# Peptides against a protein of PDB entry 2AUS: the designs that were tried, part 126

Target 1, 323 residues: chain A of PDB entry 2AUS
Amino acid sequence: ADIKREVIVKDDKAETNPKWGFPPDKRPIELHIQYGVINLDKPPGPTSHEVVAWIKRILNLEKAGHGGTLDPKVSGVLPVALERATRVVQALLPAGKEYVALMHLHGDVPEDKIRAVMKEFEGEIIQRPPLRSAVKRRLRTRKVYYIEILEIDGRDVLFRVGVEAGTYIRSLIHHIGLALGVGAHMAELRRTRSGPFKEDETLVTLHDLVDYYHFWKEDGIEEYIRKAIQPMEKAVEHLPKIWIKDSAVAAVAHGANLTVPGIVKLNAGIKKGDLVAIMTLKDELVALGKAMMSTQEMIERSKGIAVDVEKVFMPRDWYPKLW

## One batch from the design tools (peptide; made by RFdiffusion4, then SolubleMPNN)

Design b2_p18_3_s4 (from b2_p18_3, 10 letters changed)
Fold by OpenDDE base, seed 5:
Structure b2_p18_3_s4 (fold): chain B 323 residues (1-323), chain A 18 residues (1-18)
Amino acid sequence: as target 1 above (323 residues)
Amino acid sequence: PERNEEETERRLAEYRAQ
């Protein structure tokens, strides 16, 4: 998520009409909720699906989805995409994750050896998915981006770990325990990050959502529920972006593929096959799609399909048809 | 607005039971 992407400008004269669309900061509260994502602090105990069902009841919603399952016993950052934004979770599923984990060792190990061995688990690791996973139990490589030891108290090791999506921290701890020669298990786990969502001022509990919804519906105070819900655009901050002309927005919102002439600016380093976010010049999410060209091809070519549009989020009427 | 933890828990329990 933290990869700073260069922005290449293709059309430096492109302007946007301020009367068209609804920028993320200018949505009426009902529309903000319809295009919202909650940075939920999932409590330990319930499944991620139960929590999503409760949020739908609390907020009187028909649809919602989560940005990546947390086990029942695991707490912390669970992005929950609401209503019209529900499909944005597909941008979050492949996103990197951070956890704080408590590992309990089954024997005594010198601190220096703990530190040395845990550092060897930074990088590529081989994992087998757990039996309870819906994923085929094939061996797979996963990246551990970093391991930061926070505290060592005898046999208890508290650490922060950044990982590729679908890395099993329980399996990582098991392998660390084997490498230490004493064995280990995961005592506690909290997710502290899911792509662009982290532990910050936007993190809210189920209790917060109950109270903030009542403050809006009973007291007429929208500010709390407005702050508790992030715009759906937050859920795509980690993706490579392509910004399009106002004249291209309605076509893409109708499900037309993005062609090269519609591009105003784009991130560097887009490869063919990448998931990309198509944005307006006001940073509104129009659609998700598959890049059919590299960044370089999108710069050099005058025509052709740049993005195969897979999922439209923007309503068809926010921008005029200019064709 | 003032928050009431008991009322919040009551409401949350109702939403969990539905």
Scores: peptide ipSAE 0.454, ipTM 0.929, DockQ to the pose 0.982
Fold by OpenDDE base, seed 1:
Structure b2_p18_3_s4 (fold): chain B 323 residues (1-323), chain A 18 residues (1-18)
Amino acid sequence: as target 1 above (323 residues)
Amino acid sequence: PERNEEETERRLAEYRAQ
């Protein structure tokens, strides 16, 4: 998620009208909620779907969705996208994840051997999805980006692990235990990161949401619920971005594909087929789409479809129709 | 505003039961 992407400017003279749109920092509270994402600390016990249902009741919402299922027993970072932002979760599903896991070994192993073997699990691993997964139980490769051992206490190993989306930590621990020769199981698991969402000051509980919504509705204090909800633009921070002219915004908001003349600036390293965020010059999310060109092609070409628009988020009336 | 854990838990229980 912390990929620093270079920004290439294609039109350095492009200006934006301050009267058009609603920048993330300037949304009225009701509009902020309509385009919001909660960085929820999911408690252990409930399913991710039950928790989303409770949030809808707590916040009096029609729609919400989560940025990737946590198992019932797993706690921690669950992004919950609200109302008009609900579909932004598609940006979070493929995002990398971080966990803190407690592994219990079924025998005694020297710490040096534990450290050596766990380091060998950094990189590409072969996994079979568990029976409970909606994914077909075929062998698949996944990336382990890093393993950081936090503590070793006899047979208990506390570690941080960064992984590709859909890596099964329980399966990883099982294979580590086999490689150690004693066997192991996952005792505890917490998700500490889901793409741009992490354990920080934005992490809130269900209890926080109950209280903060009450403070707004009964006491007239919106500050707490405003801080508890992130703008939907947070959910796309890890994606490559394309910033567009004001004159292109309304067309994209109506579901038109982004053409090359509409581009003002873009991130380096976009490949054909990448999921990209289409942004205004005020950093408002217009749409998600599939890149139909590389960054280089978008710079060099004067015309053509740059992005196939898959999901529009911006209302059609925020920017004037200029076609 | 002051938080009341008992009232918070009561409200949360109501939302879980619906």
Scores: peptide ipSAE 0.459, ipTM 0.930, DockQ to the pose 0.952
Fold by OpenDDE base, seed 2:
Structure b2_p18_3_s4 (fold): chain B 323 residues (1-323), chain A 18 residues (1-18)
Amino acid sequence: as target 1 above (323 residues)
Amino acid sequence: PERNEEETERRLAEYRAQ
């Protein structure tokens, strides 16, 4: 999520009409909720599915979805996409995750050895999915991006870990314990990041959502519920982006593929097959799609399909049909 | 408005039981 992608401008004269669309920070409260994502602090105890069901009841919603399962005992960052934004979770499922974990060692190990062995687990690891996973129990590689030891107190090791999506921290701790020669188990786990969502001022509890919804409905105060819900565009911040002309927006919103002439600017380093976000010049999410060209091909070519549009989010009427 | 933790937990319990 923190990789600043270079922006290449293809059409430096392209302007946008201020009367068209609804920029993320200018949506009426009802529309903001319809295109919202909550950065939820999931409590320990319930499943991620139970928590999503409760949010739907609290906020009187027909649909919602989460950006990646947390086990019942695991707390922390659970992105919950609302209503028309529900399908934006497909951008979050493959995103990197960060956790803070408490590992308990089953024997005494010198601190220098703990630090040395845990550093060897940075990089590629071999994992087998747990028995309760819907994923086929085949051996697979996963990347550990970093391990940061926060505290060592005798047999208790508190650490931060950045991992590829679908890395099992419980399995990582088990293998660290084996490498230390004493064994270990996961005592506690909290997710501190899910792609662009982290522990910050946008993190809210179920209790916050109950209160903030009541302040809006009973007291007429929308400010709290507005701040508790992020625009759906937050859920695609980590993706490569393609910004399109106003004249292309309505066609893409109708499910047409993005063609090269519609591109105004784009991120560097897009590869064929990448998931990309199609944006307006006002940073509104139009659609998610599969890149059919690299960034270089989208610059050099005058025509052709740049993006195969897989999921439209923008309503068809926000921009006029200019075709 | 002032938050009432007891009332908030009561409402949340109702939403959990449904």
Scores: peptide ipSAE 0.465, ipTM 0.931, DockQ to the pose 0.953
Fold by OpenDDE base, seed 3:
Structure b2_p18_3_s4 (fold): chain B 323 residues (1-323), chain A 18 residues (1-18)
Amino acid sequence: as target 1 above (323 residues)
Amino acid sequence: PERNEEETERRLAEYRAQ
């Protein structure tokens, strides 16, 4: 999520009509909810699916989806995309994750050895998915981006870990325990980050959602529920972006592929096959799609399909048809 | 507005039971 991407301008004369669309910060409360993502603090106990079902009842919603399963016993950051934003979770599934974990060692190990061995687990690791995973149980590599030891109290090791999506912290702790020679297990786990969603002022509980929805519906106070819901554009902040002309927005909103002439600006380092976010010049999410060209090809070419549009989010009427 | 924890828990329990 923290990769600063250069922005390359292809058309420096492109303007946007201020009367078209609904920028994220200018949506009426009902529309904000329809295109919202909650940064939920999932409690320990319920499944991620149960919690999503409760949120739909609390907020009187037909549809919602989560940005990556947390086990029942695991608490913390669960992005929940609402209504028309539900499909934005596909951008969060491949995103990096951060956890705080408590590892319990099955024997005494000197602190210097704990620190040295845990540092060796930064980088590429080999994992086998657990039996209950929908993922085929083949050995696969995963990246551990960093391990930060927070506290060591005898046999209890509290640490922060940044990992590639689908890294199993329980398996990591098991392998650390084997490398230490004493064995270990995961005592506690909290997710502190899921892509652009982290522990910050936007993190809300189920109790907060109950109260904030009632303040809106019963008292007419929208400020609390407005703050509790992030715009769907938050869920794509970590993706490479392509910004398009106003004249291209309606076509993409109708499911047309993005062609090279529609591009105003784009991030550097897009590769063919990358998931990309198609944005308006007002930073509204139009669609997600697969890049059919590199950034360089999108700059150099005058024509062709730049993005195969997979998921449209923008309503068809926010921008006029200019074809 | 003042939060009523007992009412919040009651409402949340109703939403869990549905």
Scores: peptide ipSAE 0.442, ipTM 0.925, DockQ to the pose 0.922

Design b2_p18_4_s1 (from b2_p18_4, 11 letters changed)
Fold by OpenDDE base, seed 2:
Structure b2_p18_4_s1 (fold): chain B 323 residues (1-323), chain A 18 residues (1-18)
Amino acid sequence: as target 1 above (323 residues)
Amino acid sequence: MKAERDEKSKKELAEILA
């Protein structure tokens, strides 16, 4: 998520009309909710699906979806996309995750050996999905980006771990325990990050959402519920972006593919087949799509389909038809 | 069935919100 992407400008003269669209920071509260994502602190106990159902009840919503399942016993960062933003969770499913885990060792191991062995688990690991997973039980490689030991207290090891999407921390701890020769199990797990969503001032509980909704509906105070809901654009911050001309926005909002002449600026390092976010010059999310060209091809070519548009988010009427 | 699941889910929410 923290990858700074270079921005390449193709059209330095492209301007945007301030009267068109609804920038993420300027949406009326009802529209903000319709295009919102909650950075939820999921409590331990309920399933991610039950928590989404409760949010829908609390906020009187028809639709919502989560940015990647947490185990019932696992707490922490669960992005919940609301209403018209519900489909933005597709951008979060492949995103990296961070956890804080408590590992309990089944025997005494010198601290230096614990540190040395856990360092060997940074990089590519082979995992088998647990029996309870809806995922087919095939061996697969997953990347461990980093392991940071926070504390060692005898047989208890508290650590932070950054992982590729769909890495099983329970399986990682089991393999660490085997490598230490004493065995180990996962005592506790909290998710501290899901792509662009982390433990920060935007993290809210179910209690916070109840209170903030009441303050809005009963007292007319919008401030709390507005701060508790992030714009859907936050859910695509980790993706490569393509910014388009005002004249291209309505066509893409109608489900037309993005053509090369519509591009104003784009991130470096886009490859053919990448998931990309199509943005306005006001940083509004128009659509998600599949790159049909590399960044280099999008710069060098004067014509052709740059992005196959898969998911439109923007309403068709926010920008005028200029074709 | 649906109503009972809805009442159960309300109780579970109330227990988590307590």
Scores: peptide ipSAE 0.019, ipTM 0.591, DockQ to the pose 0.059
Fold by OpenDDE base, seed 1:
Structure b2_p18_4_s1 (fold): chain B 323 residues (1-323), chain A 18 residues (1-18)
Amino acid sequence: as target 1 above (323 residues)
Amino acid sequence: MKAERDEKSKKELAEILA
């Protein structure tokens, strides 16, 4: 998520009308909620679906969705997209994850051996999904980006791990235990990151949401609930972006594919087939789509379909129809 | 730290569900 992408400008004279759209920082509270994502601290106990149902009840919402299932016993970062933003969770499913895990060893192992063996699990691992997973039980490779040992207390190993989406930490710990020769199991797990969402000042509990909603509805204080909800644009920060002309926004908001003439600026390193965020010049999310060209092709070509638009978020009326 | 936060979050949930 922290990969700074270069921005290539195609049209340095492109301006935006300040009267059009609703930039993330200028949305009225009701509109902010309609296009919101909560960085929820999921408690251990409930399912991710139960927690989403509770958020809908607390905030009086018709729709919500989560940015990737946490098991009942797993706590921590669960992005919950609200109302019109509900579908932005598709951007978070493929995003990298970070966890803090407690591994319990089934025998005594020297600390130096623990450290050495765990370091060997950085990189590509082969795993089989658990029986309870909706994913077909095929052997697959996954990337472990890093392992950081935080604490070793006898047979208990506390570690931070960054992983590719759909890496099973329970399976990783099982394989580490086998490599150590004593066996191991996952005692505890917390998710500390899901793409752009992490443990920071934006992380809120279900109790916080109850209180903040009460302060808004009963006391007229919107500040707390406003801070508890991130704009949907936060959920796409980790994606490559394409910024478009004001004249192209309404067409894309109507579900038209993005053509090359509509591009003002774009991130470097876009490949054909990548999931990309289409943005206004005011950093409003218009749509998600599949890149049909590389960054280089989008620069060199004067015409053609740049992005196949898969999901529109922006209302059709925020920008005028200019065609 | 984690365990304490997890216990707090369980308590908060019990209060919301009551």
Scores: peptide ipSAE 0.022, ipTM 0.563, DockQ to the pose 0.090
Fold by OpenDDE base, seed 5:
Structure b2_p18_4_s1 (fold): chain B 323 residues (1-323), chain A 18 residues (1-18)
Amino acid sequence: as target 1 above (323 residues)
Amino acid sequence: MKAERDEKSKKELAEILA
């Protein structure tokens, strides 16, 4: 989410018809829910799958999916994509994460040494997935983007950590404890960020969802449930984007690959093979796909497949067929 | 502490979802 990407304009004269589509802020409540993502404060105790099942029950939904598993005992930011937005979680799975962790040291260590050693864990670390992980237990590298010590109280170290997706904080703490020479374990863990989703005014509990759904269904008050659900476009804010002509939207919504002539503007730094979000000029998510060209190739070329469309989100009827 | 928080949260959720 923090990667600022330059926007390169290819067609500065391209306009959009305001009558076509449903911009993220203009969806009727039922449509907003169908294309929604909840920034859930997952409580400690339940699995991420149990929480998703409960959200489906509370909101009377057929489908939902989460943007990256939290362990049962881990609380905090769990993006839950709803109904037609369910597959947007594929954009969130690879997204960076932030946690606040409490590390308990198994011996006394001078504060200066704690600070010095923890700073050495910024960068690339070697991890092995835990036994309970569905991931093959092969050694892998993961990036630690930052470590911020918040508090040191004797043997208890409270810290914020930004990490690459699938970094195991428990294993990080174990390795820090080994480097300190005393050993350590993870006492507490909360996820404070998952890509574009963070602890902010959009963070809601399961209790909030029960109440807000009741206010909507029984009292006719849509405001609370509307605020509790983010548009699916939030879930792709961290991806490189390609904005397309109105005339290209219906084709992409039918599953056609994006060709170079359909591009109005795009982010800098797209590489071949990158996951990209295809957007309308109204910032509506049309599809996710794989870039088949770099940004530079998409600018310089007049034709060819720019994006291999993997997953369409937009309904086929929001924009007219202009072919 | 943590186990009690986890159990409390499960109980509260079970009551909300019952």
Scores: peptide ipSAE 0.021, ipTM 0.610, DockQ to the pose 0.071
Fold by OpenDDE base, seed 4:
Structure b2_p18_4_s1 (fold): chain B 323 residues (1-323), chain A 18 residues (1-18)
Amino acid sequence: as target 1 above (323 residues)
Amino acid sequence: MKAERDEKSKKELAEILA
């Protein structure tokens, strides 16, 4: 999420009509909910699917989906995409994750040795998925971005860890314990980040959602439920973006592929095959798609398919057909 | 079956919201 991407402008004269679309900050409350993502504090106990089912009941929704499973015992950041935004969770699956973990050591180890060994686990690690994972049990490399030891109390080690998507913290702790020579297990785990979603003022509980929905429906107070729901565009902040002309928006919203002439600006470093977010000049998410060109090819070429459009989010009527 | 699942889910929600 924190990767600053350079923005390359192809058409510096491109303007947008302020009457078209619904910018993320200007959606009526019902429309905001239809295109929303909740930064949920998942309680320990329920499955991520049970929590999603409860959110649908609380908010009277037909559809919702989560941005990456947390185990029943794991608490913390669970992005829940609502209604028309439900499919935006595909952008969050490959996103980096952060956790705070409590590791319990099965023997006494000097603090200096704990610190030294845990530092060696920063970087590339080889993991085998657990038996209960739907993922094929092939050895795979995963990146540990950082390990920050927060506290050491005898055999209890509290640490923050940033990891590549699909890194198993339980397996990491097991291997740390083996490297320390005493063994270890995961006592507690909380997810503190899922891509652009973190522990901040946007984090809400199931209780908060009950109250905020009540305040809206019974008291007419929209403020709380509006703050509790992030625009779906939040869920794509970590993706490379391509911004398109107003004249291209309706075509893409109908499922047409993005062609090079439709591009106004784009992020640097897009490669062929990358997942990209197609945005309006008002930072509205039109669609997700697969880049068919690099950034450089999209700059140099005058024509061709830039993005194969896979998932449309924007309604077909927000922008006029200009073709 | 469906009703029992709905009642179980309501109970589990009440236990979390308590």
Scores: peptide ipSAE 0.022, ipTM 0.620, DockQ to the pose 0.060

